# Peptides against a protein of PDB entry 4Z63, part 209

Target 1, 334 residues: chain A of PDB entry 4Z63
Amino acid sequence: LCLGMNDLTGNIPEDLFHLKRLNLLGIQENRLSGSLSREIRNLSSLVRLDVSWNLFSGEIPDVFDELPQLKFFLGQTNGFIGGIPKSLANSPSLNLLNLRNNSLSGRLMLNCTAMIALNSLDLGTNRFNGRLPENLPDCKRLKNVNLARNTFHGQVPESFKNFESLSYFSLSNSSLANISSALGILQHCKNLTTLVLTLNFHGEALPDDSSLHFEKLKVLVVANCRLTGSMPRWLSSSNELQLLDLSWNRLTGAIPSWIGDFKALFYLDLSNNSFTGEIPKSLTKLESLTSRNISVNEPSPDFPFFMKRNESARALQYNQIFGFPPTIELGHNN

## One batch from the design tools (peptide; made by RFdiffusion4, then SolubleMPNN)

Design b2_p22_5_s4 (from b2_p22_5, 12 letters changed)
Fold by OpenDDE base, seed 1:
Structure b2_p22_5_s4 (fold): chain B 334 residues (1-334), chain A 22 residues (1-22)
Amino acid sequence: as target 1 above (334 residues)
Amino acid sequence: GEINVMFGELSSAKEFLEKLKS
């Protein structure tokens, strides 16, 4: 049953939950309100539940142990409160969990040992607090993780050295500290292609440790951190780099010529720093800026990217990284 | 202009939700 993208209001009729053979319930992008009924437990054949972009409130019902075939739960952009229900946090069938942009709170706890099928987790823009879950690497299939805009604190857990499945990771605006430790840990994630750490590590020094290496890194976004230092030499070894945003920091020195060696780099933002010297001539040789010869089949995160020009501007959504226009931003450097 | 990239984040999403409530 697909009723998404309408103007439906009110509550879901209880009789709908008696459809025991229903595999897909999509009621996203409506104005449905009230609590999400616990009677969803009656949908024992449910594979996909999409209630996103509604006005649901209250706690998410703890009935997911009665949904043994559920692979996809999308509840982003609602008013859900409380934590992740225990049955959901222990779901062995769940592949994708998206609860972004709710009011979920407390410590984030997932039983990764039980969640053997989880490959995508979006819990961004919630009210989770405490430290990052140390056991996330135990989710052996977890590739996409967005935990941005929560009230986490502290450092990236040491256990994330073992996060081999991690490919796309965002921790933007989560009060993280110690960028040196974070990068030192995350470099061990051999499948990491996308790393977003914006609005963390305030005032710290961007490490220039030549021992750091991110071989498969395609996207690096570390903006608005007031980071000091210079363009890190270790980044030059990330030959697959496609998008680099280090804007709104306090980086100094010259923009190095090796930036022009990134064959796939199509988006570069180094604006609002303190870079000096000349613009490297090598930037004019970037093939990605002259001819878009980038493979469309590149791995993309399940979650969209958002571009925000300023604090007051509406964010532009890009479903794929390649949706970003070719860009070089070097403004506001001194 | 300045561009900030946010992975999977829509800062205006909550604002949109509030508009729906009004």
Scores: peptide ipSAE 0.022, ipTM 0.610, DockQ to the pose 0.070
Fold by OpenDDE base, seed 3:
Structure b2_p22_5_s4 (fold): chain B 334 residues (1-334), chain A 22 residues (1-22)
Amino acid sequence: as target 1 above (334 residues)
Amino acid sequence: GEINVMFGELSSAKEFLEKLKS
């Protein structure tokens, strides 16, 4: 049953919960309000539940142990409060959990040893606090993780050295500290292709440790951190780099010529730093800047990218990395 | 100019919801 993209109001009719053979319930992008009924438990054949972009409130009902086939739960952009229900945090069937842009709070806890099928986790823009859950690497299939814009604190857990499945990771604006430790840990994530750490590590030094290596890194976004230092030499070994945003930092020195050696680099933002010297001629020779025919070797993340040009502008959504226009931003440097 | 790239973030989403609630 797909009823998305309408102007439905009120609550879900009770009779809907009698559909025990229902595999898909999509009621996204409506004006449904109130609590999500616990009677959702009656939909025992449910594989996909999309209640995103509504006006739901209250706590998410703890009924997911009665939904043994549920693979996809999309509840982003609602008013849910509380924590992740125990049954949801222990779901062995769940592949994707998207609860971004809610009011969920408390310590983030997932039983990753039980969540054997979890592939994508989007909990961005919530009110989770405390430390990052150390056991996330125990979710052995977890590839996409967005925990941005939560009230986390501290450092990236050491356990994330073992996060082998991690491919797309965003921790933007989560009050994280110690970028050196974070990068030192995350370099061990062999499948990491996208790393977003914007609005963290305030005023720290961007490490220039040549021992750091991110072999498969395609997207690196570490903007708005007021980071000091220079362009890190270790980044030059990330030959597959496609998007680099180090804007709004306090980076100094020259832009190195090796920046032009990235054959796939099509988006570069080094604006609002303190770089000096000349623009490397090698940047003008980047083939990827002259053509939008960019090869994407990895599947796009389940979570979209957003680009916002200014505070007043609406964010533009891009579903894939290549969706960004070829860009060189070097403004506000001297 | 100023370009902010966010991964899976829509900054105006909550504001939009508040507008719908009013």
Scores: peptide ipSAE 0.020, ipTM 0.531, DockQ to the pose 0.069
Fold by OpenDDE base, seed 4:
Structure b2_p22_5_s4 (fold): chain B 334 residues (1-334), chain A 22 residues (1-22)
Amino acid sequence: as target 1 above (334 residues)
Amino acid sequence: GEINVMFGELSSAKEFLEKLKS
């Protein structure tokens, strides 16, 4: 049953929950309100539940132990409160959980040893507090993780050295500290292609440790951290780099010539720093900007990227990184 | 001007709040 993208209001009719053979319930992008009924437990054949972009409130019902076939739960952009229900946090069938942009709170706890199928987790823009869950690497298939815009104070857990499945990771604006530790840990994630750490580590020094290495890194966004230091030499070894944003920091020194050696780099933002010297000639020879025969391996997380040009502007949504226009931004430097 | 890139996030106010106002 697909009723998405309408102006439906009120609650879900109770009779709908008698559909024992229903595999897909999509009621996204409506104006449905009230609590999400616990009677969804009756939909025992449910594989996909999409209630996103509604006005649901209250706690998410703890009935997911009665949904043994549920693979996809999309509840982003609602007013859900409370925590992740225990049965949901223990679901062995769930592949994708998207609860972004709600009012979920408390400590984030997932039983990753039970969640054997989880590959995509989006809990961005909630009210989770405490520390990052140390056991996330125990979710052995977890590839895409967005935990941005929560209050995960402290440092990236040491256990994340073992997060081998991690490919797309955002921790933007989560009050994180110790960028040196974070990068030192995350470099061990050998499948990591996308790393977003914007609005953290305020005033810290960007490490220039040559021992750091991100082999598969395609997207690095560490903007608006007021980071000090220079362009990190270790980044030059990330040969697959496609997007680099280090804007709105306090980085100094020259822009190194090796920045033009990235064959796939099509988006570069180093604006609003304190870089000096000349613009490297190598930037004019970036293959991605000069050649039409460039094959770009697109990192494709299950959740989109957003670009906002200023505080008053509405964010632009990009489902793929390749959707970003080729950009070189070097403005507002010395 | 500035360009802010967010992964799976809107840098502006919550989408939920915007929906309530629409």
Scores: peptide ipSAE 0.021, ipTM 0.566, DockQ to the pose 0.071; fails the geometry check
Fold by OpenDDE base, seed 5:
Structure b2_p22_5_s4 (fold): chain B 334 residues (1-334), chain A 22 residues (1-22)
Amino acid sequence: as target 1 above (334 residues)
Amino acid sequence: GEINVMFGELSSAKEFLEKLKS
């Protein structure tokens, strides 16, 4: 049953929960309000539940132990409060959990040992507090993780050295500290292709440790951190780099010539720093900027990217990283 | 202006939703 993108109001009719053979319930982008009914437990054949972009409130019902076939739960952009229900945090069937942009609070706790199928997790823009859960790497299939805009104080856990499945990771604006430790840990994530750490590590030094290596890194975004230092030499070894944003920091020195060696680099933002010298001539030789054909679509995260040029403006959504226009931003440097 | 890339998140999503609903 798909009723998304309408102006439906009120709550889900109780009779709907009698549909025991229902595999898909999509009621996203409506004006549905009230609590999400506990009677969802009656939809024992449910594979996909999408209640996103509504006015649901209250706690998410703890009935997911009665939904053994549930693979997809999308509840982003609602008014849900409380924590992740225990049965949801222990779901062995769940592949994708999206609860972004709610009012969920408390310590983030997932039983990753039980969540053997979880591959995509979006909990961005909530009220989770405390520290990052150390056991996330125990989610052995977890590839896509967005935990941005929560209040995770402290450092990236040491256990994330073992996060082999991690490919797409965002921790933007989560009050994280110690960028040197974070990068030192995350370099061990051998499948990591996308790393977003914007609005963290305020005033720290961007490490220039030559021992750091991100071989598969395609997207690096570390903007608005007031980072000191220079363009890090270790980044030059990330030959697959496609997008680099280090804007709004306090980086100094010259823009190195090796930046033009990134054959796939199509988006570069080094604006609002303290770089000096000349623009490298090699930058004009970037094939991705000169060619109309940006490279073939590579695997992208399940979550879209958003480009926001103004804090007061709505961000543009791009479902694929390749949807970003070729861009070079070098403004507001010396 | 500042170009900021966000992964899987629209910071003004709640506000945007309210506008759509009004």
Scores: peptide ipSAE 0.019, ipTM 0.515, DockQ to the pose 0.077

Design b2_p22_6_s1 (from b2_p22_6, 8 letters changed)
Fold by OpenDDE base, seed 2:
Parts: sequence; structure tokens; C-alpha cells
Structure b2_p22_6_s1 (fold): chain B 334 residues (1-334), chain A 22 residues (1-22)
Amino acid sequence: as target 1 above (334 residues)
Amino acid sequence: STRSYGGEVVISFTSSSWVTTE
């Protein structure tokens, strides 16, 4: 049953929950309000539940133990409060959980040993606090993690050295500290292709440690951290780099010539730093900017980027990195 | 146009797709 993209109001009719054979319930992008009924438990054949972009409020009902076939739960852009229900945090069938842009709070707790099928987790823009959950690496299939715009004070857990499944990771604007430790840990995530750490590590030094290595890194965004230091030499070994944003820091020194050696680099933003010297000639030879025939391996369209000019602005959505125009931004340097 | 302007980048997932990243 797909009723998305209408102007439906009120609550879900209770009789809808009598549909025992229903595999898909899509009621997204409406004006449905009130609490999400616990009677969802009656939809025992449900595989996909999409209630996103509504006006739901209250706590998410703890009924997911009665939904043994549920693979997809999409509840982004609602007014849900409280924590993740225990039955949801223990779901063995769930592949994708999207609860972005709600008012969920407390400590983030997931039973990753039980969530054996979880591959995508989007909990961005909530009110979670405390520390990052140390047991996330126990979710052995978890590839995509968005925890941006929460308040995870402290450091990246040491356990994330074992986060082998991690491919896409965003912690933008989450009050993180100790960038040296974070990078030192995350370099062990050998499948990591996308790393977003914007608006963290306030005033820290960007480490220039040649022992750091991110082999599969395609996207690195560490903007607006007021980081000191210079262009890190360890980054030169990330040969697959496609997008680099280090804008709005306090980086100094010259832009190194190796920045032009990245064959797939099509988006570079080093603006609003304190770089000096000449623009490397190698930047004029970037194949991705000069040739129209370069195929770029893009993330799947199910992993969009959202860019906000500032905290109060609306986010612009890009469904793929390719949606970013080829760009070199070197403005506002000394 | 895509510019950072000292802003933030958030990564999210689509709501309508049956495809997951495996």
C-alpha cells in the first residue's frame, strides 16, 4: 500500500492494521500526526515501513519483535522523541534504519550482535548525547553510518579500529575532540571511502603523520574546524580521492604539487585558509577537470549528501558526488 | 552550485529505494 506524496491528515485508520498480508506500507510525505500506533505490530508480513516526512510525535512503539520480516524502516523528518525502542535495537531482520531529523535523545544504544542484517544507519540530526557507541563495529554488515548533528562529546572509540564494514561515515557537527586519535583509529577501516568530520575538533592541529594511510578514501570533508597545520602529507597516498574539502580552517604553508596527482579529484575546496605560495601547476593538469570522458565511481544513489552553507540554512541535497560541479576553490587565502 | 562556505556536510540515505548498500 503506497499512499505517499499526498496531503493526508490525521491518524492512520486502525483498520489498516488488519492487513496481515501487507508487505509494504508507504505513507511518507503527508501530514499524518499523533503517535505512531503500536498496532503496527499486527502487520506481521511487513517488509518495508515508510512513515517519513510526516508530523508523527511521541515515542516509537516497541513492537518490532512482532515484525520478523521488516527490512526497511524509514521514519526521517518527524517529531519522534525518546530513544530507539529495544525491539528495534535488537531487530535481526532490519537492513536499513533511517530516523534522521527527529528529536530522539539519550544515549545511542544498539544491540549490534543481534542486528546481523543492518547495513545502513541514519540517525543524523537528532538529540543523542553521550559517547559514540563502542559496539557499532559489532554490526558486521554495517556500511553506511550517519550520526551527524548529534552531541557525541569525546573521542572516536578505539573499537572502531575493527570497523571493517564501514564505508560511509558522517560525524559532521557532533562535538568530537582529538582529530589525531580519530584519524589514527579510522585509518584501520580499510573499506572507508567517505569520511565527513566537518565542524568538529575546534582549533586542533591537523596531524601530519606519514604513518596515516587511507587507501580507499574517495571523499574527505573536514571543513570549518579552525584546524592548524599544513596540507597533510599522508593524504597524498589516497590515490582514489575524488572530493576534498578542507575549507574554513587555519591551515598554512604551500599547497603541495601532489594535489594535482589525484586522477579522480574533481572537487577541491581549500578556501578560507592561510595558504601561501604559488598555485601548483599540476592542478591545471587534473584529468577530471580537463576530460569529459572520465568515469567516476559514484556511491549508490541511496546515499545522498546534504550541504548546508550555515547551521540556519536549508540543506541542499545531492544524490551523488557527481552532482557536485567540478570545482577548484582556493579563494580567501593569504 | 556546490560550496561549503564554512558550512556542514551531512550524509544521508534515500527514503524511496528498495536498494541497500551491501
Scores: peptide ipSAE 0.038, ipTM 0.657, DockQ to the pose 0.038
Fold by OpenDDE base, seed 1:
Structure b2_p22_6_s1 (fold): chain B 334 residues (1-334), chain A 22 residues (1-22)
Amino acid sequence: as target 1 above (334 residues)
Amino acid sequence: STRSYGGEVVISFTSSSWVTTE
């Protein structure tokens, strides 16, 4: 049953939950309100549940142990409160969990040893607090993780050195500290292609340790951290770099010539720093900006980026990395 | 400038394939 993208209001009729053979329920992008009924438990054949972009409130019902075939749960942009229900946090069938932009709170706890199929987790823009879950690497298939805009304090856990499945990771605006430790840990994630750490590490020094290496890094966003230091030399070894945003920091020194050696780099933002010297001539030779056909191999076709101009502004969504307009921003430097 | 007002990039995962523009 697909009723998305309408102006439906009120609650879901309870009789709908008698559809025991229903595999897909899509009611996204409506004005549905009230609590999400616990009677969803009756939809024992449900594979996909999309209730996103509604006005649902209350706690998410703890009925997911009765949904053994559920692979996709999309509940982003609602008013859900409380934590992740225990049955959901232990779901062995769930592949994708998207609860972004809700009011979920408390300590984030997932039983990763039970969640054997989980590959995508989006819990961005919630009210989770405490520390990052140390056991996330135990989710052996977990590739995509968005935990941005939560109140996680402290450092990236040491256990994330073992997060081999991690490919896409966002921790933007989560009150993280110790960028040196974070990068030192995350460099061990062999499949990491996208790393977003904007609005963290305020006032820290960007490490320039030549021992740091991100082999498969395509996207690095560490904007608005007031970071000190210079363009990090270790980044020059990330030959697959496509997008670099280090804007709104306190970086100094020259923009190095190796910045133009990235064959796939099509988006560069170094604006609002304290860089000095000449613009490297190599930037004018970036193949990605000179050729119309940027063949960018995206590791995941369903990886949207959201660009927000400010905290209150509406986010612009890009479905793929290459959806970003080719950009060189060097403004507001020396 | 794209970042003249302190914008940020966030990663999300949706099942919908749409692009929003200003």
Scores: peptide ipSAE 0.044, ipTM 0.658, DockQ to the pose 0.040
Fold by OpenDDE base, seed 4:
Structure b2_p22_6_s1 (fold): chain B 334 residues (1-334), chain A 22 residues (1-22)
Amino acid sequence: as target 1 above (334 residues)
Amino acid sequence: STRSYGGEVVISFTSSSWVTTE
């Protein structure tokens, strides 16, 4: 049953929960309000539940133990409060959990040893507090993780050295500290292709440790951190780099010539730093900007990219980074 | 719907002093 993208109001009719054979319930992008009924438990054949972009409130019902086939739960952009229900945090069938842009709070706890099928987790823009869950690497299939814009604090857990499944990771604006530790840990995530750390590590030094290495890194965004230091030499070994945003930091020194050696680099933002010297001539030789036939293997996270130009502007959503225009921003370097 | 696709990654711009999403 798909009723998404309408102007439906009120609650879900209770009789709908009598549909025991229902595999898909999509009621996203409506104006449905009130609590999400616990009677969802009656939909025992449910594989996909999409209640996103509504006005639901209250706690998410703890009924997911009665939904043994549920693979997809999308509840982003609602008013849900409380924590992740225990049954949801223990779901062995769940592949994707999206609860972005809610009012969920407390410590984030997932039983990753039970969540054997979880591959995508989006809990961005909530009110989770405390430390990052140390056991996330125990979710052995977890590739896509967005935990941005929560009230997490402290450092990236040491256990994340073992996060081998991690491919796409956003921790933007989560009050994280110690960028050196974070990068030192995350470099061990050998499948990591996308890393977003914007609005963290305020005023820290960007490490220039030659021992750091991100083999498969394609997207690195570490903007608005007021980071000091220079362009990190270790980044030059990330030969697959496609997007680099280090804007709005306090980086100094010259832009190194190796920045033009990235064959796939098509988006570069180094603006609003304190870089000096000349623009490397090698930037004019970027294949991504000069070649007619560019074959780029773009990272494909299970979440879109959002681009917002200013505080009042609506964020533009892109499923892929290909939607971004080829860009070189070097402005406002003094 | 693209809104029900998944999570998000935020990209900053020169014109923005901070990064945010909807």
Scores: peptide ipSAE 0.036, ipTM 0.626, DockQ to the pose 0.101; fails the geometry check
Fold by OpenDDE base, seed 3:
Structure b2_p22_6_s1 (fold): chain B 334 residues (1-334), chain A 22 residues (1-22)
Amino acid sequence: as target 1 above (334 residues)
Amino acid sequence: STRSYGGEVVISFTSSSWVTTE
């Protein structure tokens, strides 16, 4: 049953929960309000539940142990409060959980040992606090993780060295500290292609440790951190780099010529730093900017990217990295 | 109701203090 993208109001009719054979319930992009009924437990054949972009409130009902076939739960952009229900945090069937842009709070806890099928987790823009859950690497299939815009004070857990499945990771604006430790840990995530750490590590030094290596890194966004230091030499070994944003930091020194050696780099933002010297001539030779026929293997996280050009502009949402226009932004340096 | 734009700001050309609304 797909009723998304309408102007439905009120709550879900109770009789709907009698549909025992229902596999798909999509009621996204409406104006449904109230609590999400616990009677969803009656939909025992449910594989996909999409209640996103509504006005639901209250706690998410703890009935997911009665939904053994549920693979997809999308509840982004609602008013849900509380934590992740125990039954949801222990779901062995769930592949994707998207609860972005809610009011969920408390310590984030998932039983990753039980969540054997979880491959995508989007909990961005909530009110989770405390520390990052150390056991996330125990979710052995977890590939996409967005935990941005929460309040995860502290550092990236050491256990994330073992996060082999991690490919797309965003921790933007989560009050993280110690970028040196974070990068030192995350470099062990050998499948990591997308790393977004914007609005963290306030005023710290961007490490220039040549021992750091991100072999598969395609997207690195570490903007608005007021980071000091220079362009990190370790980044030059990330030969597959496609997008680099280090804007709105306090980086100094010259832009190194090796920036132009990235064959797939099509988006570069180093604006609003304190870089000096000449623009490397190698930037004019970037193949991705000179060739019209470029086949790029683009990483595709399950969370969107957002860009805002200025304070008065509307934020632009991008679902694909290649959706960003080819850009070299070096403005507002000295 | 007033809501955030949704999701995270990945790339921003503005100061870190700007706020978006949905």
Scores: peptide ipSAE 0.042, ipTM 0.630, DockQ to the pose 0.047

